# Peptides against a protein of PDB entry 3VZA: the designs that were tried, part 38

Target 1, 98 residues: chain A of PDB entry 3VZA
Amino acid sequence: RVERLCKSKELFEERLGLEIRRIHNEQLQFIFRHIDHKDPDKPYMFTLSINEQGDYEVTSCTPPLDCISEFQLKVRETNNFSAFIANIRKAFTALSFK
Target 2, 62 residues: chain B of PDB entry 3VZA
Amino acid sequence: AAYVTQLYYKISRIDWDYEVEPARIKGIHYGPDIAQPINMDSSHHSRCFISDYLWSLVPTAW

## One batch from the design tools (peptide; aimed at target 1 R21 G54)

Design b2_p23_7_s1 (made by RFdiffusion4, then SolubleMPNN; from b2_p23_7, 9 letters changed)
Fold by OpenDDE base, seed 3:
Structure b2_p23_7_s1 (fold): chain B 98 residues (1-98), chain C 62 residues (1-62), chain A 23 residues (1-23)
Amino acid sequence: as target 1 above (98 residues)
Amino acid sequence: as target 2 above (62 residues)
Amino acid sequence: SEKKQEVLNLLRKIIEEEPVVEL
């Protein structure tokens, strides 16, 4: 099963173009690729932590997204983490056209 | 990797078919209503197209 | 809800168990 788990992660990374990594200071980094069709390897990323109150907290976003603060609010309200990630990718995609 | 893969599922609701050839992107997306099969030949599509398509399956409604 | 707690716990598990990657 360990082999499958590793394979699964690799499949998700490649097919979704989303890498999830643990970084310093108890944060997770979400790295989107395959956003810019002219530069598929260009990363679009944000970092996430869980604050002392147990709330999702976006600690960085590169490139910046005007909507990221709103999305943070939305995910705290709805707890729809899937929509949170999907909307961020959607926003990055829109940004790549500009 | 166990928790990360679980998170990928929580995000995408996609379950891959791990028994197919590497070039075949096969799985199932589990939406709230019905399951949607995924079955693509990766050699026929760009990486960006594949990712865009898969993400299009994920609802963005809060 | 159970759903939100499940994801939250999952994230916590990743934060505590996955190898730290240097930036």
Scores: peptide ipSAE 0.751, ipTM 0.961, DockQ to the pose 0.906
OpenDDE base, seeds 1, 2, 4, 5: peptide ipSAE 0.750, 0.750, 0.750, 0.748; ipTM 0.960, 0.960, 0.960, 0.960

Design b2_p23_7_s2 (made by RFdiffusion4, then SolubleMPNN; from b2_p23_7, 9 letters changed)
Fold by OpenDDE base, seed 2:
Structure b2_p23_7_s2 (fold): chain B 98 residues (1-98), chain C 62 residues (1-62), chain A 23 residues (1-23)
Amino acid sequence: as target 1 above (98 residues)
Amino acid sequence: as target 2 above (62 residues)
Amino acid sequence: SSAKEEVKELLRKIIKESPVVEL
């Protein structure tokens, strides 16, 4: 099972181009790659925590996204975490063309 | 990695087939309606295309 | 409801049990 779990994680990381890491202060870092077709390894990332109120809180976004605050609001309202992540990736993709 | 893999599933709704050859990207995407098979030869596509395609399966509607 | 909080609880578990990676 451990081997399967490790393989699963690796497959998701490579195929989705999404890495998830635990960083300091009870935060998770979400790192998107495979965004820029000319530079597939260029990272697009944000950090996330669950604040004292139990709400999703984006603590950083690199490069910055104008829509990130709106997405934070939306995920708090809908609790649709999947759409949250997908929309962030979509926004990063759009940004990569600028 | 158990919780992380569960999170990946919650995000993508993809379940991989772990018994196929490494170059084969095979799995099932589960949506609200019909489950869709994934079956790609990774050697025929760029990493960016593969990722873009897989993410295109994930609904962005809130 | 419970389903909506499932991911949040999952995230908490990841934060609790995963090793910290240096930035």
Scores: peptide ipSAE 0.717, ipTM 0.956, DockQ to the pose 0.947
OpenDDE base, seeds 1, 3, 4, 5: peptide ipSAE 0.716, 0.716, 0.714, 0.715; ipTM 0.955, 0.956, 0.955, 0.955

Design b2_p23_7_s3 (made by RFdiffusion4, then SolubleMPNN; from b2_p23_7, 13 letters changed)
Fold by OpenDDE base, seed 3:
Structure b2_p23_7_s3 (fold): chain B 98 residues (1-98), chain C 62 residues (1-62), chain A 23 residues (1-23)
Amino acid sequence: as target 1 above (98 residues)
Amino acid sequence: as target 2 above (62 residues)
Amino acid sequence: SAAQQEVLDLLRQIIKNSPVVEL
């Protein structure tokens, strides 16, 4: 099972171009790649924490997204984490064209 | 890895077929209506295209 | 919902149990 889980993680990382890792100060970093077709390895990332109230907090976003604060609000309202991540990727994709 | 893989599923709703050759991207996407198969030859597509395609399966409606 | 809580729980577990990666 461990081997399967490791393989699963690797497949998701490569195929979705999304890496999820724990960083300091009880945060998670979400790293998107495969965004810029001209530079597939260019990372687009944000960090996330959960505050004492249990709310999602975006602690950083690189490159910055104007919509990230709105997305944080939306995910707190809807608790639709999938849409949250997908919308961030869509926003990064749009940003890559500029 | 167990929690991370579960999180990937919660995000993407994709379940991979782990028994196929590495060049084959095969799995199932579970949407709210009906499950849809994924079956791609990775050698025929760029990494960016593959990722874009897979993410296109994920609803963005809040 | 329960499904929504599952994601939160998963995130908490990852934060709790995953090895820290240096930036």
Scores: peptide ipSAE 0.735, ipTM 0.959, DockQ to the pose 0.893
OpenDDE base, seeds 1, 2, 4, 5: peptide ipSAE 0.733, 0.734, 0.733, 0.732; ipTM 0.959, 0.959, 0.959, 0.959

Design b2_p23_7_s4 (made by RFdiffusion4, then SolubleMPNN; from b2_p23_7, 8 letters changed)
Fold by OpenDDE base, seed 3:
Structure b2_p23_7_s4 (fold): chain B 98 residues (1-98), chain C 62 residues (1-62), chain A 23 residues (1-23)
Amino acid sequence: as target 1 above (98 residues)
Amino acid sequence: as target 2 above (62 residues)
Amino acid sequence: SEEKEEVKNLLRKIIKESPVVEL
């Protein structure tokens, strides 16, 4: 099972181009790759925490997204984390064309 | 990696088929309606295309 | 709902149990 879990994680990382890792100060970093077709390894990332109020809090976004604050609001309202991540990727994708 | 893989599922709603050859991207996407199969030959597509396609399966409606 | 809160709980568990990666 452990091997399966490791394989699963690797498959998700490669196929979705999304890496999730824990960083300092009780934060998670979400790293998107495969965004820029001209540079598939170029990372687009944000960091996330759950603040003391229990709310999702984006603590950084690189490159910055104008919509990230709105998305944070939306995910707090809807608790639709899937849409949250998907919309961020969509926004990064749009940004890569600019 | 258990929680991370669970998180990936919660995000993507994709369950991989782990029994296929490495070059085969096979799984099932569980949308709100009918589950849809995923079955791709990775050698026929770029990494970006594959990722874009898979993410296209994920609803963005809040 | 329980399902909606489940992801948040997953995140908490990952934050708690996963090794810290240096930036």
Scores: peptide ipSAE 0.722, ipTM 0.956, DockQ to the pose 0.916
OpenDDE base, seeds 1, 2, 4, 5: peptide ipSAE 0.719, 0.719, 0.718, 0.717; ipTM 0.956, 0.956, 0.955, 0.955

Design b2_p23_8 (made by RFdiffusion4)
Pose (drawn by RFdiffusion4):
Structure b2_p23_8 (pose): chain A 98 residues (1-98), chain B 62 residues (1-62), chain P 23 residues (1-23)
Amino acid sequence: as target 1 above (98 residues)
Amino acid sequence: as target 2 above (62 residues)
Amino acid sequence: SFEETDEEREEGTAVLKQILAKP
């Protein structure tokens, strides 16, 4: 029941290396791990809200990505949240080799 | 708890097989077209490869 | 270790519902 839900969350967290936290001020924090193979536990994170217009809004990105504003515009236009998350992860992987 | 796991599905389109040993990464990935099985031995791979591989199943086209 | 508050849970659930409602 609830055990299955917790199990599912843990499987996603471990397997995708992605954790989602609900934090202050109506935000969600997305934390990617398993990005740098030399340091698998190092986090890369961004925070997101739905603003008063009902639009996706990235409210912070640590470390910064220069493409995340473009991604914000694209996710607003296409409503493709899956691609938005996938492209942010690709950007953090690339950043790790810079 | 249910809302976060639903969002994981929306992001990854993966549904896990919850009835297998912990060492087996098993599930199905869904898409526009036919669903694809996943059945990996976690003991054969690093955590990073598993994550990178699973994420490679997620399309990046907008 | 992260500890979530009731306020954060409720506000964050609202954001989750909006994300899930989008096509």

Design b2_p23_8_s1 (made by RFdiffusion4, then SolubleMPNN; from b2_p23_8, 12 letters changed)
Fold by OpenDDE base, seed 2:
Structure b2_p23_8_s1 (fold): chain B 98 residues (1-98), chain C 62 residues (1-62), chain A 23 residues (1-23)
Amino acid sequence: as target 1 above (98 residues)
Amino acid sequence: as target 2 above (62 residues)
Amino acid sequence: EYVETEEEIASGNKVLEKLLAKP
């Protein structure tokens, strides 16, 4: 089972180009790669925490996204975390063409 | 850890077939309506294309 | 660029708890 779990993580990281890390203050860091086709290893990342109200809060975003605040609002309203992550990746992708 | 797989599933709604050869990207993307089979030869695509394709399966509607 | 995991992070994580909470 342990081996399977390790393999699962590796497959998701490589295939989705998404690494998820636990960081200080009970946060998660989401690191997207494979965004820029000219530089597949270039990271696009954001960090996420839970605020005092129990809501998702983006604590950092690199590079910055104008839409991140709206997405934060949307995920709080809908609790659709999948759409949240997908939209962020979409936004990063769009940014990579600038 | 098990929570990692659960987290990725919550995000992507993808379940991999772990028994296939390494070069084969095989799995299923689950949506609210139809399950979409995934079956790709990784040697035929760039890493970016593969990722873009897989993410394209994930709805962005809130 | 990415933050390294601290040893103390091995404990609970509120984000994970919220994300993976069962209905």
Scores: peptide ipSAE 0.550, ipTM 0.926, DockQ to the pose 0.484
OpenDDE base, seeds 1, 3, 4, 5: peptide ipSAE 0.546, 0.536, 0.534, 0.480; ipTM 0.921, 0.924, 0.927, 0.925; seeds 3, 4 fail the geometry check

Design b2_p23_8_s2 (made by RFdiffusion4, then SolubleMPNN; from b2_p23_8, 11 letters changed)
Fold by OpenDDE base, seed 5:
Structure b2_p23_8_s2 (fold): chain B 98 residues (1-98), chain C 62 residues (1-62), chain A 23 residues (1-23)
Amino acid sequence: as target 1 above (98 residues)
Amino acid sequence: as target 2 above (62 residues)
Amino acid sequence: PYVETEEEIKSGKKVLEKILAKP
C-alpha cells in the first residue's frame, strides 16, 4: 500500500500539476504548474494554514490574486475545499494571460 | 503519503486506476451527481492540456 | 476513494491538520 500511495501522489502531482508541501509554521504550500502553456514549469503558489479559530487562512499567494481574500471568505462560509482550490487555479490561469 | 492522497481526492474527487500502463490516464471523477470515467492517452496531449482538462472536471461552484 | 460522508469529503480541515501534525 505504501508503494501505491507514493505512486498516487506522483500521479496527482504530474496530472493535476499540483504539488503540496508542508512548510514552516504549520502551513501547507500548494504549487500549481502547467498553468502557463508557454512555460509549463512556472509555479503559481499559495500557502494555507488553519488559524487559531479553526478557519482556513491564506498566508501567502505568489503571484498575488485580487480574489484570494474573497475565496478565503467563501471557503469559510461554504466549507467547500475543492471549489476553493479549483477557483484559485482558475484565477491563476486567468492571471497567466495578462 | 496517505493524508496527502486523501487531500488530493478531497480536491479533485478523482480516483486513479493504478493498474494501467503509465501512458494511460485512467480513472473516475466522482462529481456531485454522477461518476465520469477518465481515459486519456497522455501521448496525445500536452501536460498543460491534461491538467486543464482534469481540472475542468472539478466544479467551481461554491 | 475513502468512505466518507459528503460533509467529511467537502472539508479538508481534518486532513490538513493531520498533515501538519506530522513531525
Scores: peptide ipSAE 0.641, ipTM 0.948, DockQ to the pose 0.071
OpenDDE base, seeds 1, 2, 3, 4: peptide ipSAE 0.634, 0.637, 0.635, 0.640; ipTM 0.948, 0.947, 0.948, 0.948; seed 3 fails the geometry check

Design b2_p23_8_s3 (made by RFdiffusion4, then SolubleMPNN; from b2_p23_8, 11 letters changed)
Fold by OpenDDE base, seed 4:
Structure b2_p23_8_s3 (fold): chain B 98 residues (1-98), chain C 62 residues (1-62), chain A 23 residues (1-23)
Amino acid sequence: as target 1 above (98 residues)
Amino acid sequence: as target 2 above (62 residues)
Amino acid sequence: PYVETQEEIEQGNKVLEKLLAKP
């Protein structure tokens, strides 16, 4: 099963173009690639924590997204984490065309 | 990597078929209503296209 | 490739556990 878990992670990373890292201060880093078709390896990333109140908190976003604060509010309201991540990717994609 | 893998599923709702050849992207996307098969030949598509396609399966409605 | 430290893994897993416990 360990082998499968490792393989699974690799498949998700490559196929979704999404890497998830566990980083310092109890944060997760989400790194999107395959956003810019002209530069597939260009990273678009944000970091996430869960504060003392148990709420999702975006601690950084690179490049910055104007909509990230609204998305943070939405995910807190709906608890739809999948939509949260998907919308961020959509926003990064839109940004890559500018 | 158990937690990370679980998070990928929470995000994408995709379960891969691990028994196929590496060039085959095969799996199942579990939507809110019905499961949909994924079956692609990676050699026929760019990495960006594959990712865009897979993400298109993930609903963005809150 | 990026290599996570044991501390990062432990701390991150705490976050992941909380996250995955949410509906």
Scores: peptide ipSAE 0.766, ipTM 0.964, DockQ to the pose 0.914
OpenDDE base, seeds 1, 2, 3, 5: peptide ipSAE 0.757, 0.765, 0.762, 0.758; ipTM 0.963, 0.964, 0.964, 0.963

Design b2_p23_8_s4 (made by RFdiffusion4, then SolubleMPNN; from b2_p23_8, 11 letters changed)
Fold by OpenDDE base, seed 3:
Structure b2_p23_8_s4 (fold): chain B 98 residues (1-98), chain C 62 residues (1-62), chain A 23 residues (1-23)
Amino acid sequence: as target 1 above (98 residues)
Amino acid sequence: as target 2 above (62 residues)
Amino acid sequence: PYVETQEELEQGKKVLEKLLAKP
């Protein structure tokens, strides 16, 4: 099962172009690649934690997204984490065309 | 890695077929609508196209 | 064939909490 889990992770990372890392201070780092077709390895990333109030909190976003604070609010309201991540990727994609 | 893979599923709602050859991207996407099969030849597409396509399956409605 | 309930969504948050928890 461990081998399956490792393979699963690798498949998701490559196919979704999304890497998820646990980093210091109880944060998750989400690294999107495959965003810019001209530079597929260019990372677009944000970090996330759960604050003392138990709410999702974006602790960084590189490159910055104007909509990230709104998305943070929306995910707090809906708990729809899938939509949260998908919308962030959509926003990064839009940003890559600038 | 169990929690990470669970998170990937929570995000994407994709379940991969782990028994196919590496060049085949095969799985099932689950969502509000009927389950949709995924079946792609990775050699026919760029990494970016594949990712874009897969993410297009994920609803963005809150 | 599936619509995630709010309860399931909340349970999903627990997955994140487990990932964030220090060993």
Scores: peptide ipSAE 0.511, ipTM 0.941, DockQ to the pose 0.063
OpenDDE base, seeds 1, 2, 4, 5: peptide ipSAE 0.391, 0.509, 0.501, 0.509; ipTM 0.921, 0.941, 0.940, 0.940

## One batch from the design tools (peptide; aimed at target 1 Q29 N79 F81)

Design b2_p24_1 (made by RFdiffusion4)
Pose (drawn by RFdiffusion4):
Structure b2_p24_1 (pose): chain A 98 residues (1-98), chain B 62 residues (1-62), chain P 24 residues (1-24)
Amino acid sequence: as target 1 above (98 residues)
Amino acid sequence: as target 2 above (62 residues)
Amino acid sequence: SESEEAKELIKKIIEYEPEQEPLP
């Protein structure tokens, strides 16, 4: 029951290396691990809210990505949240080789 | 708890097989077209490869 | 709508999930 839900969350966290936290001020924090193969536990994170217009809004990105504003505009336009998360992860992987 | 796991599905389109040994990464990836099985031995791969591989199943086209 | 499902889920998470400490 609830055990299954917790198990499903842990499987996603471990297998995707992605954790989602509900934090202060109406925000969710997405934390990617398993990005740098030399340091698998190092986190790359961004925070997101749905603003008063009902739009996706990235409120911070640590470390910064120069393309995340473009991604914000794209996700608003297409409503493709899956691709938005996938493209942010690709950007963090690339940033790790810069 | 259910709302976060639902969002994982929305992001990855993966449904896990919860009835397998922990060492097996088993599930199905869904898409526009036919669903694809996943059945990997976690002992054969690094955590990073597993994550990179699973993420490669997620389309990046907008 | 189906295309806004992620927005609805995010809002539900904010509404019903407990606040957590942010990772620095």

Design b2_p24_1_s1 (made by RFdiffusion4, then SolubleMPNN; from b2_p24_1, 11 letters changed)
Fold by OpenDDE base, seed 1:
Structure b2_p24_1_s1 (fold): chain B 98 residues (1-98), chain C 62 residues (1-62), chain A 24 residues (1-24)
Amino acid sequence: as target 1 above (98 residues)
Amino acid sequence: as target 2 above (62 residues)
Amino acid sequence: SEEKESFELLKKIIEEEPVEEAVE
């Protein structure tokens, strides 16, 4: 099962182009790749924490997204984390065409 | 890695078929309606296309 | 609920997964 879990993580990382890291200061880093078709390995990323109030908080976004604060509000309202991640990827994709 | 893999499922609703050859991207997407199969030959597509396609399966409605 | 499960899952990751270096 341990072998399966490791393989599963690798498959998701490669196929979705999304890496998830637990990083310093009680944060998670979400790294999107395969966004820019001309540079598939270029990372588009954000960091996330759960603040003292128990709310999702985006602590960084690289490159910056104008919509990230709105998405933070939406995920706090809906708790739809899947849509949160999918919308961020959609926004990064749109940004890559600039 | 157990929690992270669970999170990937919560995000994507995809369950991979781990018994196929590496070049075959095979699994099931569990959407709001009926489950849909995923079955792609990775050698026929770019990494970006594959990712874009898989993400297209994920609803963006809040 | 699924939404609650996602939240609890994220907390577990933050608390229990090994710390990695951030991508820069």
Scores: peptide ipSAE 0.772, ipTM 0.963, DockQ to the pose 0.870
OpenDDE base, seeds 2, 3, 4, 5: peptide ipSAE 0.768, 0.769, 0.768, 0.769; ipTM 0.963, 0.963, 0.963, 0.963

Design b2_p24_1_s2 (made by RFdiffusion4, then SolubleMPNN; from b2_p24_1, 11 letters changed)
Fold by OpenDDE base, seed 4:
Structure b2_p24_1_s2 (fold): chain B 98 residues (1-98), chain C 62 residues (1-62), chain A 24 residues (1-24)
Amino acid sequence: as target 1 above (98 residues)
Amino acid sequence: as target 2 above (62 residues)
Amino acid sequence: SSSQESFELLRQIIENEPIEEPVP
């Protein structure tokens, strides 16, 4: 099972182009790749924490997204974390065309 | 890696078939309605295309 | 609920997964 879990993580990372890291200060970093077709390895990233109130909080976004604050509000309201991540990826994708 | 793997599933709703050759991207997407199969030959597509396609399966409605 | 499950998973990752260097 351990071997399967490791393989599963690697498959998700490569196929979704999404890496998830636990980083310092009780944060998670979500790293999207495969966004820019001209530079597939270029990372599009945001960091996430759970604040003292127990709410999702985006602590950074690189490159910045104008919509990220709205998405933070939406995920707090709906708790639809899947849609939260998917919408961020869509926004990064749109940004890559600029 | 158990928690991270579980989170990937919660995000994507994809379950991979681990018994196929590495070049085959095979699995099942469990959408809100009926489950849909995934079956791709990775040698026929770019990494970006594959990722874009898989993410297109994930609903963005809040 | 599924929404609560995601929240708990995030907390479990934050508390249990090894700390990595962030991608700059």
Scores: peptide ipSAE 0.751, ipTM 0.962, DockQ to the pose 0.896
OpenDDE base, seeds 1, 2, 3, 5: peptide ipSAE 0.747, 0.747, 0.750, 0.748; ipTM 0.961, 0.961, 0.962, 0.961

Design b2_p24_2 (made by RFdiffusion4)
Pose (drawn by RFdiffusion4):
Structure b2_p24_2 (pose): chain A 98 residues (1-98), chain B 62 residues (1-62), chain P 24 residues (1-24)
Amino acid sequence: as target 1 above (98 residues)
Amino acid sequence: as target 2 above (62 residues)
Amino acid sequence: SLTPIQKLLEKIDSGPFEYPEKPS
């Protein structure tokens, strides 16, 4: 029941290396791990809210990505949240080699 | 708890097989077209490869 | 009132982009 839900969350966290936290001020924090193979536990994170217009809004990005504003515009236009998350992870992987 | 796992599905389109040993990464990835099985031995791979591989299943086209 | 996660799911489900449903 609830055990299955917790199990599912843990499987996603461990297998995707992605954790989602509900934090202050109506935000969700997405934390990617398993990005840098030399340091698998190092986090890359961004925070997101749905603003008063009902639009996706990235409220912070640590470390910063220069393409995340473009990604915000694209996710607003297409409503493709899956691709938005996938492209942010690709950007953090690339950033790790800069 | 259900809302976060629902969002994981929205993001990854993966449904896990919850009835397998912990060492097996088993599930199905869904998409526009036919669903694809996943059955990996976690002992054969690094955590990073598993994550990178699973994420490669997620389309990046907008 | 909806939580941030519920607002996010509502935004996703109300958009034009189609997401596959999870099998029961």

Design b2_p24_2_s1 (made by RFdiffusion4, then SolubleMPNN; from b2_p24_2, 12 letters changed)
Fold by OpenDDE base, seed 3:
Structure b2_p24_2_s1 (fold): chain B 98 residues (1-98), chain C 62 residues (1-62), chain A 24 residues (1-24)
Amino acid sequence: as target 1 above (98 residues)
Amino acid sequence: as target 2 above (62 residues)
Amino acid sequence: AKSPIEKLLDWIDSGSYKYVERPP
């Protein structure tokens, strides 16, 4: 089974409403859309970088999430990055209803 | 973009079926215990609903 | 030398949480 890379990326971006970008200072930016059903293109985003210890850390979060620090701790404990991203999206979704 | 697609898989645990018509969202989600199929007609749903549904397949347990 | 995404993938793979393996 060979994955079609370009199409795969496009499908993930559209279907998950998640864009992943490499930005300055060797950081990764995760941009969620399709969060607010009344404004599907409104972005909810955070960035990751590697600290001096070699651990990935959240360097920004827009809008800010109270739970992001706890999630960062949990993902460092488990390396369950899937749950990390899913929980962040869940938290952004909760914010969209406030 | 090999690494980014790998990352999408590591995040979502979804493999898409790339051989179906564009309006068909078909794939497999690989959870911690079982694999489950995905098969949706995108023309019947909003973009937000589709995304919410797909993310609902991704466990939030650490 | 490794890209940020490559480093992240290595980090993820070093974790202990297990998922059902997909066919090769």
Scores: peptide ipSAE 0.699, ipTM 0.955, DockQ to the pose 0.687
OpenDDE base, seeds 1, 2, 4, 5: peptide ipSAE 0.628, 0.132, 0.690, 0.145; ipTM 0.952, 0.900, 0.955, 0.902

Design b2_p24_2_s2 (made by RFdiffusion4, then SolubleMPNN; from b2_p24_2, 9 letters changed)
Fold by OpenDDE base, seed 5:
Parts: sequence; structure tokens; C-alpha cells
Structure b2_p24_2_s2 (fold): chain B 98 residues (1-98), chain C 62 residues (1-62), chain A 24 residues (1-24)
Amino acid sequence: as target 1 above (98 residues)
Amino acid sequence: as target 2 above (62 residues)
Amino acid sequence: SLSPIEKLLQWIDSGSYVYPERPP
């Protein structure tokens, strides 16, 4: 089971180009790669926590996204976490063409 | 790793086939209405294309 | 005390949005 879980994680990281890390202050860091086709290893990232009120809170976003605050509101309203992450990746992708 | 793999599923809704050779990207994407098979030869695509394709399967409607 | 990922999974599951569960 442990072996399968480790393999699963590796497959997701490589195929989705998404790494998830625990960082200081009980936060999660989501690191997207494979965004810029000219530089596949260039990271696009944001950090997330569940705040004291129990709400999703984006604590940082690099590079910054104008839409991130709206996405935070949407995920709080819908709880559609999948769409939340997918929309962030779409926004990073659009930003990479500028 | 159990929790992180659960999180990946909650995000992507993809279940991988772990019994195939590493170069074969095989699995199933479980959308809200239809499940679609994934079956790609990774040697025929760039890493960026593969990621873009897989993410294109994930709905962005709230 | 829950880890950040555990807590996140808990909040995802407690919300209003419903999606197909992971197959067996």
C-alpha cells in the first residue's frame, strides 16, 4: 500500500505538473510547473490555509493573479475545490503568454 | 502519502492505472456526468502538452 | 490535531459541492 501511494504521488506530480507541500504556519503550497512551454520547470505557485473562521484563504500567489481574490470568494461559496485549482492553473497559463 | 493522493483525486478526479509501463499514461477521468479513459504514450508528447491535456479534462465551472 | 491536508480534505467533504467519489 505504501509503495502504491508513493507511486501515485509521483505520477500526479509529474503528469499534472503540480506539487503540494506543507509549509510553515499550517499552510499548503501548491506549485504548478509545465505552464510555460519554453521553460517547463518555471514554478507558478500559491499558498493556502484554512483560517480561524474555517474559510479557504490564499495567503500568497506568485506571480500575482488579479483574479485570485474572486476565486477565493467562489470556492468559499461553492466549495468546488477542483474548479478552484483548475481555474488558478488556467489563470497562470494565460499569464505566461504576456 | 495517503492524504496527498486523496487530495490529488479531489482536484483532478483522475484514477491512474499503476500496472502499466512508466511510459504509458493510463487511467480514467471521472467527470460529473461521464467517465473518460486516458491512454497516452508519453514518449510522443512534451511534459507541458501532457499536463495541459490532463488539466483540460477538469471542469472549470463553479 | 489535523494536518493541513487532513483539515483541507475535511473542509472539502463538508461543503455543498458534490462530485463522484473515488472508485474502489
Scores: peptide ipSAE 0.535, ipTM 0.939, DockQ to the pose 0.925
OpenDDE base, seeds 1, 2, 3, 4: peptide ipSAE 0.326, 0.501, 0.289, 0.530; ipTM 0.918, 0.935, 0.916, 0.937

Design b2_p24_2_s3 (made by RFdiffusion4, then SolubleMPNN; from b2_p24_2, 10 letters changed)
Fold by OpenDDE base, seed 1:
Structure b2_p24_2_s3 (fold): chain B 98 residues (1-98), chain C 62 residues (1-62), chain A 24 residues (1-24)
Amino acid sequence: as target 1 above (98 residues)
Amino acid sequence: as target 2 above (62 residues)
Amino acid sequence: SLSPIEKLLKWIDSGKYKYVERPP
């Protein structure tokens, strides 16, 4: 049901601290929160596009991540999108301690 | 909404139990080899701890 | 045409990495 889907989305957003939005030019925006324990609402985000060939492309990353290019290469090699997102969150977490 | 929830599942591999009280975080994580239950009282933890814990279930190996 | 999320889901499922399946 529609109500279940809405509830599911809300639970994922709150529990994972991850919001997913569709933005211009057929891109997806991933917004992480709950990264900085001192500022739980501080957003860490990136945008993603996928072309017709299935290539993942990070079009923006805020704050910037040194490892994002490597992760983009890895996800293209493995197509392991779960690991891609998890590694990005880990990298953002590391930044929060700097 | 259906597609975004599917995407959340593909990312986290977590399936929530929607029939429990709001304060209970209950579900199943489906890993590469085994499925494991999730069952925690959210009132005992910060939002950041909960998120960190749940993400710790998600493998980072490529 | 497919939405961005639909395209992403399609390509995710085309991958080789496998997980434990959810029961039907």
Scores: peptide ipSAE 0.693, ipTM 0.955, DockQ to the pose 0.773
OpenDDE base, seeds 2, 3, 4, 5: peptide ipSAE 0.633, 0.678, 0.624, 0.677; ipTM 0.944, 0.953, 0.939, 0.953

